# Designs tried in a protein design run: peptides against a protein of PDB entry 3HUF. Part 18

Target 1, 320 residues: chain A of PDB entry 3HUF
Amino acid sequence: MWIIEAEGDILKGKSRILFPGTYIVGRNVSDDSSHIQVISKSISKRHARFTILTPSEKDYFTGGPCEFEVKDLDTKFGTKVNEKVVGQNGDSYKEKDLKIQLGKCPFTINAYWRSMCIQFDNPEMLSQWASNLNLLGIPTGLRDSDATTHFVMNRQAGSSITVGTMYAFLKKTVIIDDSYLQYLSTVKESVIEDASLMPDALECFKNIIKNNDQFPSSPEDCINSLEGFSCAMLNTSSESHHLLELLGLRISTFMSLGDIDKELISKTDFVVLNNAVYDSEKISFPEGIFCLTIEQLWKIIIERNSRELISKEIERLKYA

## One batch from the design tools (peptide; aimed at target 1 S42 S44 K76)

Design b1_p12_6_s1 (made by RFdiffusion4, then SolubleMPNN; from b1_p12_6, 5 letters changed)
Fold by OpenDDE base, seed 1:
Structure b1_p12_6_s1 (fold): chain B 320 residues (1-320), chain A 12 residues (1-12)
Amino acid sequence: as target 1 above (320 residues)
Amino acid sequence: SEPAPENLAEEP
């Protein structure tokens, strides 16, 4: 999300969020959803046009800013961005930090990109929220991204948390819910005047974790908690693999239960299966192997004695 | 503080 602030009180000492849209910037405009008043005698009545584009698909993966277009409105002294004069047709910027100088004003408008990329756990919620969030200048998607800052948990009443949610938690992504997204939508007008009114996602996250017994107290309680153990995983999802890596597991991958040979068994403490394979193949599990789902593994790793619990289950099934 | 107005060319 773009935030502007300025030196010398030319923005009245306020930070302002700029959502995607077009803004006329000048001395004689009134602050609203399409105007930015700048308080200086050195600035034209209508000095510049700022146009912020909606996020691109690339911005979701990179955490890059919404494109920021600046056009000078035929002023006497022009407009500069990062010490460079804006061209007659306007210029476009993808830098995360913009120092905007209007005419001969000694004080600059500083625009900075606050990174916010929201991953969704399911396509239905993405379909519901993506358009609104894009209009806030927030990139959205389903796929894992290194730029992801927030993760929308699927709230199905009485369901276990998904692998995506588990991984987002261990990756230290801020988990949010529909209530936070709704709150973001309601504050859109108020944050135009004061960027400090932006909802705290960390408070939402703390409340989610506190009110859901399926989460450990911290990611640090689970990260490397299974260091020294080895597993074999059915190659089903990247998130499952990355989750198991964050647990400190040595991972072998296989495509079918038939690929589990005596060599793999000898090197593997347990096998991680998806729910569909676990439920369909329960009768055909190889002898002497502990097979579990990732959700069953999660129930073990959130316990304080996770290492002792997993060891007991491994022992129990070696002798079954 | 903004410099004195005399040192700042007023934009129209």
Scores: peptide ipSAE 0.028, ipTM 0.622, DockQ to the pose 0.149
OpenDDE base, seeds 2, 3, 4, 5: peptide ipSAE 0.025, 0.024, 0.026, 0.022; ipTM 0.636, 0.642, 0.619, 0.648; seed 3 fails the geometry check

Design b1_p12_6_s2 (made by RFdiffusion4, then SolubleMPNN; from b1_p12_6, 5 letters changed)
Fold by OpenDDE base, seed 1:
Structure b1_p12_6_s2 (fold): chain B 320 residues (1-320), chain A 12 residues (1-12)
Amino acid sequence: as target 1 above (320 residues)
Amino acid sequence: SEPAEDNIAEDL
């Protein structure tokens, strides 16, 4: 989201969130959802128009800002952004930091981008929330992104957390739920006056982890916990692969159970399968190899003695 | 003294 602050008390010492929309900026406007009052004698009654666009799909992958348009409203001394005069038709900015100078005002409005990018675990939740979150200037999507700051846990995923949730946790992404999204929707008006009134997602995350026994105490308890082990994985998802990498596993990939040869078995401690393949092919598993699902692996990983547990499972199946 | 600013165009 865009946040504005200013020197010299020209914004009354307040930080303000700018959501997607249009704002008239000037000395003689009243602060509301479409106006920003600036207190200086060196600024026009109506000095500039700020227009913040909704996030693009690209912004979801890059963590880039919503486009910030500035137009001067036919002022005597003009408007500058980052020391450059704004053109007569207005200019658009994608920089994360904007120093906005209104006329000859000795103080600047500092606009900065606070990155917030929400990944969803399922398309239904995305479809429900994307429009509202985009109107907050929050990029949203389903696919993994290095720009992802928050992850919406699917509570309807049955008795186990999803691979997406497991991976989001190990990536140290802030896991949130529908209650946090609901809270974000309610603060929209209150944060106009004070940007610090944005809800703390870390509190929501701490509550989720505390109330769900499927999470370890920290990502650090699981990261590299299986260092030195080797697995073979059915090529299912990028998130599954990245999850296994974060566990410190050496990973071989295969396309079918028929591709599991004696050489692969000799180098592999266990095979990771998706639930559908595990359930359908359990009668045809290669001899001498331990096969498990990611969810079964996760149940082992969250235990304090995960390395001992996985070793015992590997041994039991070598002698069965 | 801070220079006074006003719009050149009439306020819409």
Scores: peptide ipSAE 0.072, ipTM 0.749, DockQ to the pose 0.111
OpenDDE base, seeds 2, 3, 4, 5: peptide ipSAE 0.033, 0.042, 0.069, 0.041; ipTM 0.684, 0.712, 0.739, 0.664

Design b1_p12_6_s3 (made by RFdiffusion4, then SolubleMPNN; from b1_p12_6, 4 letters changed)
Fold by OpenDDE base, seed 1:
Structure b1_p12_6_s3 (fold): chain B 320 residues (1-320), chain A 12 residues (1-12)
Amino acid sequence: as target 1 above (320 residues)
Amino acid sequence: SAPSPDNLAEDP
């Protein structure tokens, strides 16, 4: 989201969030969802127009800012952004830091981009929330990205957490739920005056983890916990691969159970399968190899003695 | 709040 601050009390010492939309900026406007009052004798009554666009799909993957358009409203001394005069028709900016000078005002409005990108685990929740979140200037998507800051966990009562949720946790992404998204939607008006009123997603995350026994106490308890072990996985998802990498596993990939030869077995401690393959093919598993699902592996890795547990299961099948 | 008289001054 865009946040604005200013020196010299020209914004009354307040920081505010700018959501996607159009703002008239000037000395003789009232602060609201479409106006920014700036207090200086060097600023026109109506000085500039700021227009913040909704996030693009590219912004979800890059963590780039919503496009920030600045137009001068035919003022005598113009408007500058990053020491450059704004063109007569206005200019658009994609920099994460904007120093906006209104006329001869000695103080700048500092606009900075606070990155927030929300990944969803399922398309149904994305479809429900994307429009509202985009109107907050929050990029949304389904795919993992390096820009992802938050992950929406689907709360199905009695279901195991998904691979996406497991990976988001180990990647140290802030896991949130629909209750946080609801709360986030309600603060839109209150944060106009004070950007500090933005809800803390980390508190929501702590509450989710504390109240769900499917999570370890921290990602650090699981990261590299299986270092020195080797696995083979069916190449089904990049998230599954990245999850196993974060566990410190050496990973071999295969396309079918028929590709699990004696050489692969000799180098592999266990095989990771998806639920569908595990359930359908459990009668045809290669002899002398431990096969499990990611969800079964997760139940082991959340235990304090995960290495001893996985070793016992590997040994049990070598001697069976 | 009524705009301060300074807010009603002419544009610079």
Scores: peptide ipSAE 0.251, ipTM 0.821, DockQ to the pose 0.149
OpenDDE base, seeds 2, 3, 4, 5: peptide ipSAE 0.250, 0.251, 0.247, 0.250; ipTM 0.821, 0.823, 0.818, 0.819

Design b1_p12_6_s4 (made by RFdiffusion4, then SolubleMPNN; from b1_p12_6, 6 letters changed)
Fold by OpenDDE base, seed 1:
Structure b1_p12_6_s4 (fold): chain B 320 residues (1-320), chain A 12 residues (1-12)
Amino acid sequence: as target 1 above (320 residues)
Amino acid sequence: AAPAPENLAEEP
């Protein structure tokens, strides 16, 4: 989201979130959802127009800012952004830091981008929330992204957490739920005057983890916990691969159970399968190899003695 | 030193 601050009390010492939309900026406007009052004798009554666009799909993957358009409103001394005069038709900016000078005002409005990109685990929740979140200037998507800051966990009562949720946790992404998204939607008006009223997603995350026994106390408890072990996985998802990498596993990939030869077995401690393949093919598993699902692996890795547990399970099948 | 705000011409 865009946040504006200013020196010299020209914004009354307040930090303000700018959501996607159009703002008239000037000395003689009243602060509201479409106006920004700036207190200086060097600023026109109506000085500039700020227009913040909704996020692009590219912004979800890059963590780039919503496009920030600035137009001077035919003022005597013009408008500058990053020491450059704004063109007569307005200019658009994609920089994460904007120093906006209105006329001859010695104090700048500092606009900075606070990155927030929300990944969803399922398309149904994305479809429900994307429009509202985009109107907050929050990029949204389904795919993992290096720009992802938050992950929406789907709360199905009695279901195991998904691979996406497991990976988001180990990646140290802030896991949130629909209750946080609801709360985030309600503060839109209150944060106009004070950007500090933005809800803390980390508190929501701490509450989710504390109240769900499917999570370890921290990602650090699981990261590299299986270092030195080797696995083979069915190449089904990039998230599954990245999850196993974060566990410190050496990973071999295969396309079918028929590709699991004696050479692969000799180098592999266990095989990771998806639920569908595990359930359908459990009677045809290669002899002398431990096969498990990611969800079964997750139940082991959240235990304090995960290495001892996985070792015992590997040994049990070598001697069976 | 930023010029004293008081000496800046008022915008219209």
Scores: peptide ipSAE 0.033, ipTM 0.579, DockQ to the pose 0.148
OpenDDE base, seeds 2, 3, 4, 5: peptide ipSAE 0.027, 0.021, 0.027, 0.026; ipTM 0.570, 0.615, 0.570, 0.570

Design b1_p12_7 (made by RFdiffusion4)
Pose (drawn by RFdiffusion4):
Structure b1_p12_7 (pose): chain A 301 residues (1-255, 262-274, 288-320), chain P 12 residues (1-12)
Amino acid sequence: MWIIEAEGDILKGKSRILFPGTYIVGRNVSDDSSHIQVISKSISKRHARFTILTPSEKDYFTGGPCEFEVKDLDTKFGTKVNEKVVGQNGDSYKEKDLKIQLGKCPFTINAYWRSMCIQFDNPEMLSQWASNLNLLGIPTGLRDSDATTHFVMNRQAGSSITVGTMYAFLKKTVIIDDSYLQYLSTVKESVIEDASLMPDALECFKNIIKNNDQFPSSPEDCINSLEGFSCAMLNTSSESHHLLELLGLRISTFMKELISKTDFVVLNGIFCLTIEQLWKIIIERNSRELISKEIERLKYA
Amino acid sequence: LSDEELFDDSEG
């Protein structure tokens, strides 16, 4: 999401989260859902228009920002963005840091992008919530992405968690649920400061894993719990390979050395396991000679 | 610039 703040007291010492849409910025305008008041001698009453475009699907994967446009409103002293004068017809910016000077104001409005891309575990969930989050400047998607910051698990309807959830937990993604999304549906009309929505997501995550037999205490105890072991799988996607790597496994991808060297086969007279079955063991017992002893029992037998 | 010449009272 986009945020603005400034030195001096030109934004009254406050920061602001800017959603997709249009803002009029100037000396004689009141701070509301579509105006930003910036007080300085050289800033015109109505000085600049900031237009933030809604996100594209590609930004969910790249982590790129919503397009940020600035128009100078035929002002006395002009507008610059990163020291470039804004011409007529305005300019658009895809960088994550923008220094915006209005007129000859010695203090710049500093716009910066905070990473926030939300992965859903369910297509019906994505379709229900995507437009809401996109209007806040939050890219969403279903497939794996290296720019994902949050993961929405399905309602844990007294049932096992999905591989997408296990993977998000291991790669230290913040896991959230419906209740946090309901909070996000509150905030479009609001004028709120930098980092306003982020801590609630962490509180939601910390509450989810509490008293939950689908999760251990932390990603740290899960990571490298199966070190010394090895495994094999058919056409391993880079995500499943990374998931198994995070467990400390040695992997051999296939399309007498696939059998005796390899302790077990991970799926989607050899011994086979699903990742869902492997997660049950990855939690269960205590030590390295216990939580990896039940897996060592399933191999000999 | 003086204070009066620096001051901008335009609609933009």

Design b1_p12_7_s1 (made by RFdiffusion4, then SolubleMPNN; from b1_p12_7 with D3E F7T D9N)
Fold by OpenDDE base, seed 4:
Structure b1_p12_7_s1 (fold): chain B 320 residues (1-320), chain A 12 residues (1-12)
Amino acid sequence: as target 1 above (320 residues)
Amino acid sequence: LSEEELTDNSEG
């Protein structure tokens, strides 16, 4: 989201969130959803127009800002952005940091992009929330992205957490739920006066972790917890691969169980399968190797003695 | 500088 602040109390000492939309900026306007009051004798009554666009699909993957357009409203001394005079027809900016100078005002408006990019694990929830979140200037999507800051967990009672949720947790993405999204959708007007009124996603995350026994206490408890072990990975998603890497595993990727020969078995501690392959191939598992699903592995990883548990299972099957 | 010197908008 775009946040503006300014020196010299020209914004009354407060930070403001700017959502996608158009704002008239000047000395003689009242703060509302379409106006930004700036207090200085050197600023025109109506000085500039800010237009923030909704996020693009590219912004979801890059974590880039919503496009910020600035137009001077035919003022005597004009408007500058990053020391450059704004053109008469206005200019558009994609930089994450904008220093906006209104006329001869000795104080600048500083606009900065605080990255908030929300990944959804469920396409139905994305469909439900994407429009509202985009109107808040929040990029949304389904696919894994390095720019993701938040991850929406689907609350299905009695269901195991997904691989996407597991991976989001380990990569230290803030996991949120529908309650947070609902709260976020209601604050649009309140944050005009005070940007600090944004709901605390970290508090939501803490509550999710505390109330769900499928999560460890912290990502750090799991990251590199299986360092020194090796696995063969069969028919898994990219998220599964990344998850196993975060556990500190040495990973070999194969297309079928038939690709695993005796030599490879001797160098591999266990095989990780998706649920469909595990269920279908259970009768044909190679002898002398421990095979499990990512969900089964997760249940072991969240235990305090995960290394001991894994070692015990490996030994049990190697010497049987 | 007066407001009038710094801005285009007369106090009207």
Scores: peptide ipSAE 0.141, ipTM 0.779, DockQ to the pose 0.421
OpenDDE base, seeds 1, 2, 3, 5: peptide ipSAE 0.097, 0.128, 0.148, 0.132; ipTM 0.767, 0.781, 0.777, 0.794; seed 3 fails the geometry check

Design b1_p12_7_s2 (made by RFdiffusion4, then SolubleMPNN; from b1_p12_7 with D3E F7T)
Fold by OpenDDE base, seed 2:
Structure b1_p12_7_s2 (fold): chain B 320 residues (1-320), chain A 12 residues (1-12)
Amino acid sequence: as target 1 above (320 residues)
Amino acid sequence: LSEEELTDDSEG
């Protein structure tokens, strides 16, 4: 989201969020969803127009700002952005920091981009929330992105957290739920969008972790917790692979259970399978190897003695 | 001077 602040109390000492939309900026306008009052004798009654675009798909992957357009409203002394005069037809900016000078005003409006990028685990929830969040200037998507700051967990998802949620947690993404999205949606209804009115996502995250026994106390408790162990997995999910890498596992991939030969078994401590394969082919598992699901592995990983637990399971099957 | 130019109180 874009936030504006100014020196010299020309914005009354307040920080304001600018959502996607159009704003008339000047001395003789009243603050509302489409107007920004700036208090200085050196500023025109109607001085400039700010237009903030909705986020692009590219912004979801890069964490870049919504495009910021500035047009001078034919003022005597013009408008400058980052010490450059705005062109007659207006100019568009993708920089994360903008210093906006209105006429001869000695104080600048400082616009800065607060990065927020929300990943969804569930496509139905994305479809439900994406439009509203985009209108807040928040890029949204399903795919993993290095720009992701928040991850939406579905509370109604069954008895276990998803692989996506597990991975988001280990990546130190702030996990949020539908309640947080509801709070975000209410903020837009305010006439003056004060930055102080934004809900604390970290508080939401802390509450989720505290109230759900499926999460460890911190990502650091799990990252590299299985260093030195080796696993094999079916080459079906990139997220599953990345999750296992964050656990510190050496990973081998196979295409079918029939590809699990003596050589692979000799180099592998255990095999990780999805639920469908585990349930359908349990009878056909190779002898002498420990097979488990990601969910079963996660239940071990969240325990303080995860290494000892895995070692015991491996030993039990070698001597059976 | 258009009424709009006169509304540019940046003269002071």
Scores: peptide ipSAE 0.032, ipTM 0.667, DockQ to the pose 0.123
OpenDDE base, seeds 1, 3, 4, 5: peptide ipSAE 0.031, 0.029, 0.032, 0.030; ipTM 0.664, 0.642, 0.649, 0.679

Design b1_p12_7_s3 (made by RFdiffusion4, then SolubleMPNN; from b1_p12_7 with F7T)
Fold by OpenDDE base, seed 5:
Structure b1_p12_7_s3 (fold): chain B 320 residues (1-320), chain A 12 residues (1-12)
Amino acid sequence: as target 1 above (320 residues)
Amino acid sequence: LSDEELTDDSEG
């Protein structure tokens, strides 16, 4: 989201969130969803127009800001952004930091991008929330991205957490739920006067972890917890692969269960399978190797003695 | 509604 602040009292000492939309900026406007009052004698009654675009698909992957358009409203002294005069037809900016000078005002409006990028675990929730979140200037998507700051957990009652949720947790992405999204949807009007009223997702995350026994206390409890072990997995899921890497596993990939030969078994402590393959191929598991699902592995990893537990399972099946 | 010509009436 874009946040503006200014030196001096030109913004009344307040920070403001700018959501996607159009704002008339000037001395003789009243603060609302479409106007930004700036208090200075050096600023025209109606000085500039700010237009913030909704997030692009690219912004989801880059964590870049919503496009910020500035147009001078034919003022005598013009408008500058980052010490450059705004062109007659307006200019668009993608920098994360904008120093906006209105006329000869000695104080600048500082606009900065606070990165918030929300990944969804399922397309249904994305479909439900994407429009509202985009109107808040929050990029949304389904695919993993290094730009993701938040991950929406699907709360299906009684289900295990998904691989996406597990991976998001280990990547130290803030896990949120629909309750937080609802809260975000309500803040739009309240944050006009004070950007500090933006809700902190960290409290929501803490509550999710506390109330769900499927989460360890921290990602650090699981990261590299299986260092020194080797696994093999089907080359089907990139998220699964990345999850296993974060556990510190050496990973071999195979295309079919038939590729699990004696050589692979000799180099591998266990095989990780998706639920579909695990359930369908239980009868066809190679002898002398421990096969488990990611969900089963996760249940081991969240235990304090995960290394001992996994070692016992490996030993049990190697000598059976 | 006359488009009040956005006149720059800033002093500085």
Scores: peptide ipSAE 0.031, ipTM 0.655, DockQ to the pose 0.113
OpenDDE base, seeds 1, 2, 3, 4: peptide ipSAE 0.025, 0.024, 0.028, 0.023; ipTM 0.659, 0.662, 0.653, 0.635

Design b1_p12_7_s4 (made by RFdiffusion4, then SolubleMPNN; from b1_p12_7 with D3E F7E D9N)
Fold by OpenDDE base, seed 4:
Structure b1_p12_7_s4 (fold): chain B 320 residues (1-320), chain A 12 residues (1-12)
Amino acid sequence: as target 1 above (320 residues)
Amino acid sequence: LSEEELEDNSEG
């Protein structure tokens, strides 16, 4: 989201969130959803127009800002952005930091992009929330992105957490739920006066972890917890591969169980399968190797003695 | 700022 602040009390010492929309900026306007009052004698009554666009699909993958358009409203001394005079027709900016100078005002408005990019695990939830979140200037999507800051877990009562949720957790993404999204949708008016009134996603995240025994206490408890072990990965998603890498595993990728010969078995501690392959091929597993699903692996890695538990399972099958 | 340095419609 875009946040503006300024020196010299020209914004009354307040930080403000700017959602997608159009704002008239000047000395003689009243702060509301479409106006930004700036207090300085050197600023025109109506000085500039800010227009913030809704996020693009590209913004979801890059974590880039919503496009910020600035137009001078035919003022005597004009408007500058990052020391450059705004053109007569206005200019558009994609920089994460904008220093906006209105006329000869000695103090600048500083606009900065606070990255908030929300990944959804469930397409139905994305369909429900995407429009509202985009109107808040928040990029949304389903696919894994390096720009993701928040992850909406699928809350099905009694279901195991998904691989996407596991991976989001280990990536140190803030996991949130529908309650946070609901609260976020209600703050639009209150944050005009004070950007600090934005709900704390970390508190929501802490509550999710505390109330769900499927999560470890921290990502750090699991990251590299299996360093020194090796696995063969069969027919798993890219997210599964990345998850296993974050556990510190050496990973070999294969197309079928038939690709695992005696030499590979000698160098591999266990085989990771998706649920469908595990269920269908459990009768055809190679002898002398431990095979498990990623969900079964997750149940082990969240335990304090995960390395010991895995070692015992490996030994049990090598000598059977 | 001198009066000449003020924007138009600034209340002096």
Scores: peptide ipSAE 0.041, ipTM 0.724, DockQ to the pose 0.378
OpenDDE base, seeds 1, 2, 3, 5: peptide ipSAE 0.032, 0.031, 0.038, 0.031; ipTM 0.721, 0.721, 0.735, 0.683; seed 3 fails the geometry check

Design b1_p12_8 (made by RFdiffusion4)
Pose (drawn by RFdiffusion4):
Structure b1_p12_8 (pose): chain A 301 residues (1-255, 262-274, 288-320), chain P 12 residues (1-12)
Amino acid sequence: MWIIEAEGDILKGKSRILFPGTYIVGRNVSDDSSHIQVISKSISKRHARFTILTPSEKDYFTGGPCEFEVKDLDTKFGTKVNEKVVGQNGDSYKEKDLKIQLGKCPFTINAYWRSMCIQFDNPEMLSQWASNLNLLGIPTGLRDSDATTHFVMNRQAGSSITVGTMYAFLKKTVIIDDSYLQYLSTVKESVIEDASLMPDALECFKNIIKNNDQFPSSPEDCINSLEGFSCAMLNTSSESHHLLELLGLRISTFMKELISKTDFVVLNGIFCLTIEQLWKIIIERNSRELISKEIERLKYA
Amino acid sequence: EEEEEEFFEEEE
């Protein structure tokens, strides 16, 4: 999401989260859902228009920002963005840091992008919530992405968690649920400061894993719990390979050395396991000679 | 600096 703040007291010492839409910025304008007051001698009463475009699907994968446009409103002293004068017809920016000077004001409005891309575990969930989050400047998607910062698990309806959830937990993504999304549906009309929505997501995550037999205490105890073991799988996607790597496994991808060297086969007279079955063991017992002893029992037998 | 003051006062 986009945030602005400034040195001096030109934004009254406050920061602000800017959602997709249009803002009028100037000396004689009141701070509301569509105006930003910036007080300085050389800033025109109505000085600049900031237009933030809604996110594209590609930004969910790249982590790129919503397009930020600035128009100078035929002002006395002009507008610059990163030291470039804003021409008529305005300019658009896809960088993550923007220094915006209004008139001759010695203090710049500093706009920066905070990473926030939300992965859903369910297509019906994505369709229900995507438009809401896109209007806040939050890209969403279903497939794996390296720019994902949060993962929405399905309602844990007294049932096992999905591989997408296990993977998000291991790669240290913040796991959230419907209750946090309901909070996000509250905030479009609001004028709130930098980092206003982020801590609640971490609180939601910390509460989810408490008293939960689908999760251990931390991603740290899960990571490299199966070191010394090896495995094999058919056409392993880079995500499943990375998931198994995070467990400390040695992996051999196939399209007398696939059988005796390899301790077990991970799926989607050899011994086979699903990742769902492997997660049950990855939690269960205690030590390295216990939580990896039940997996060593399933191999010999 | 004087031009800025004049512009601010004209706007008031």

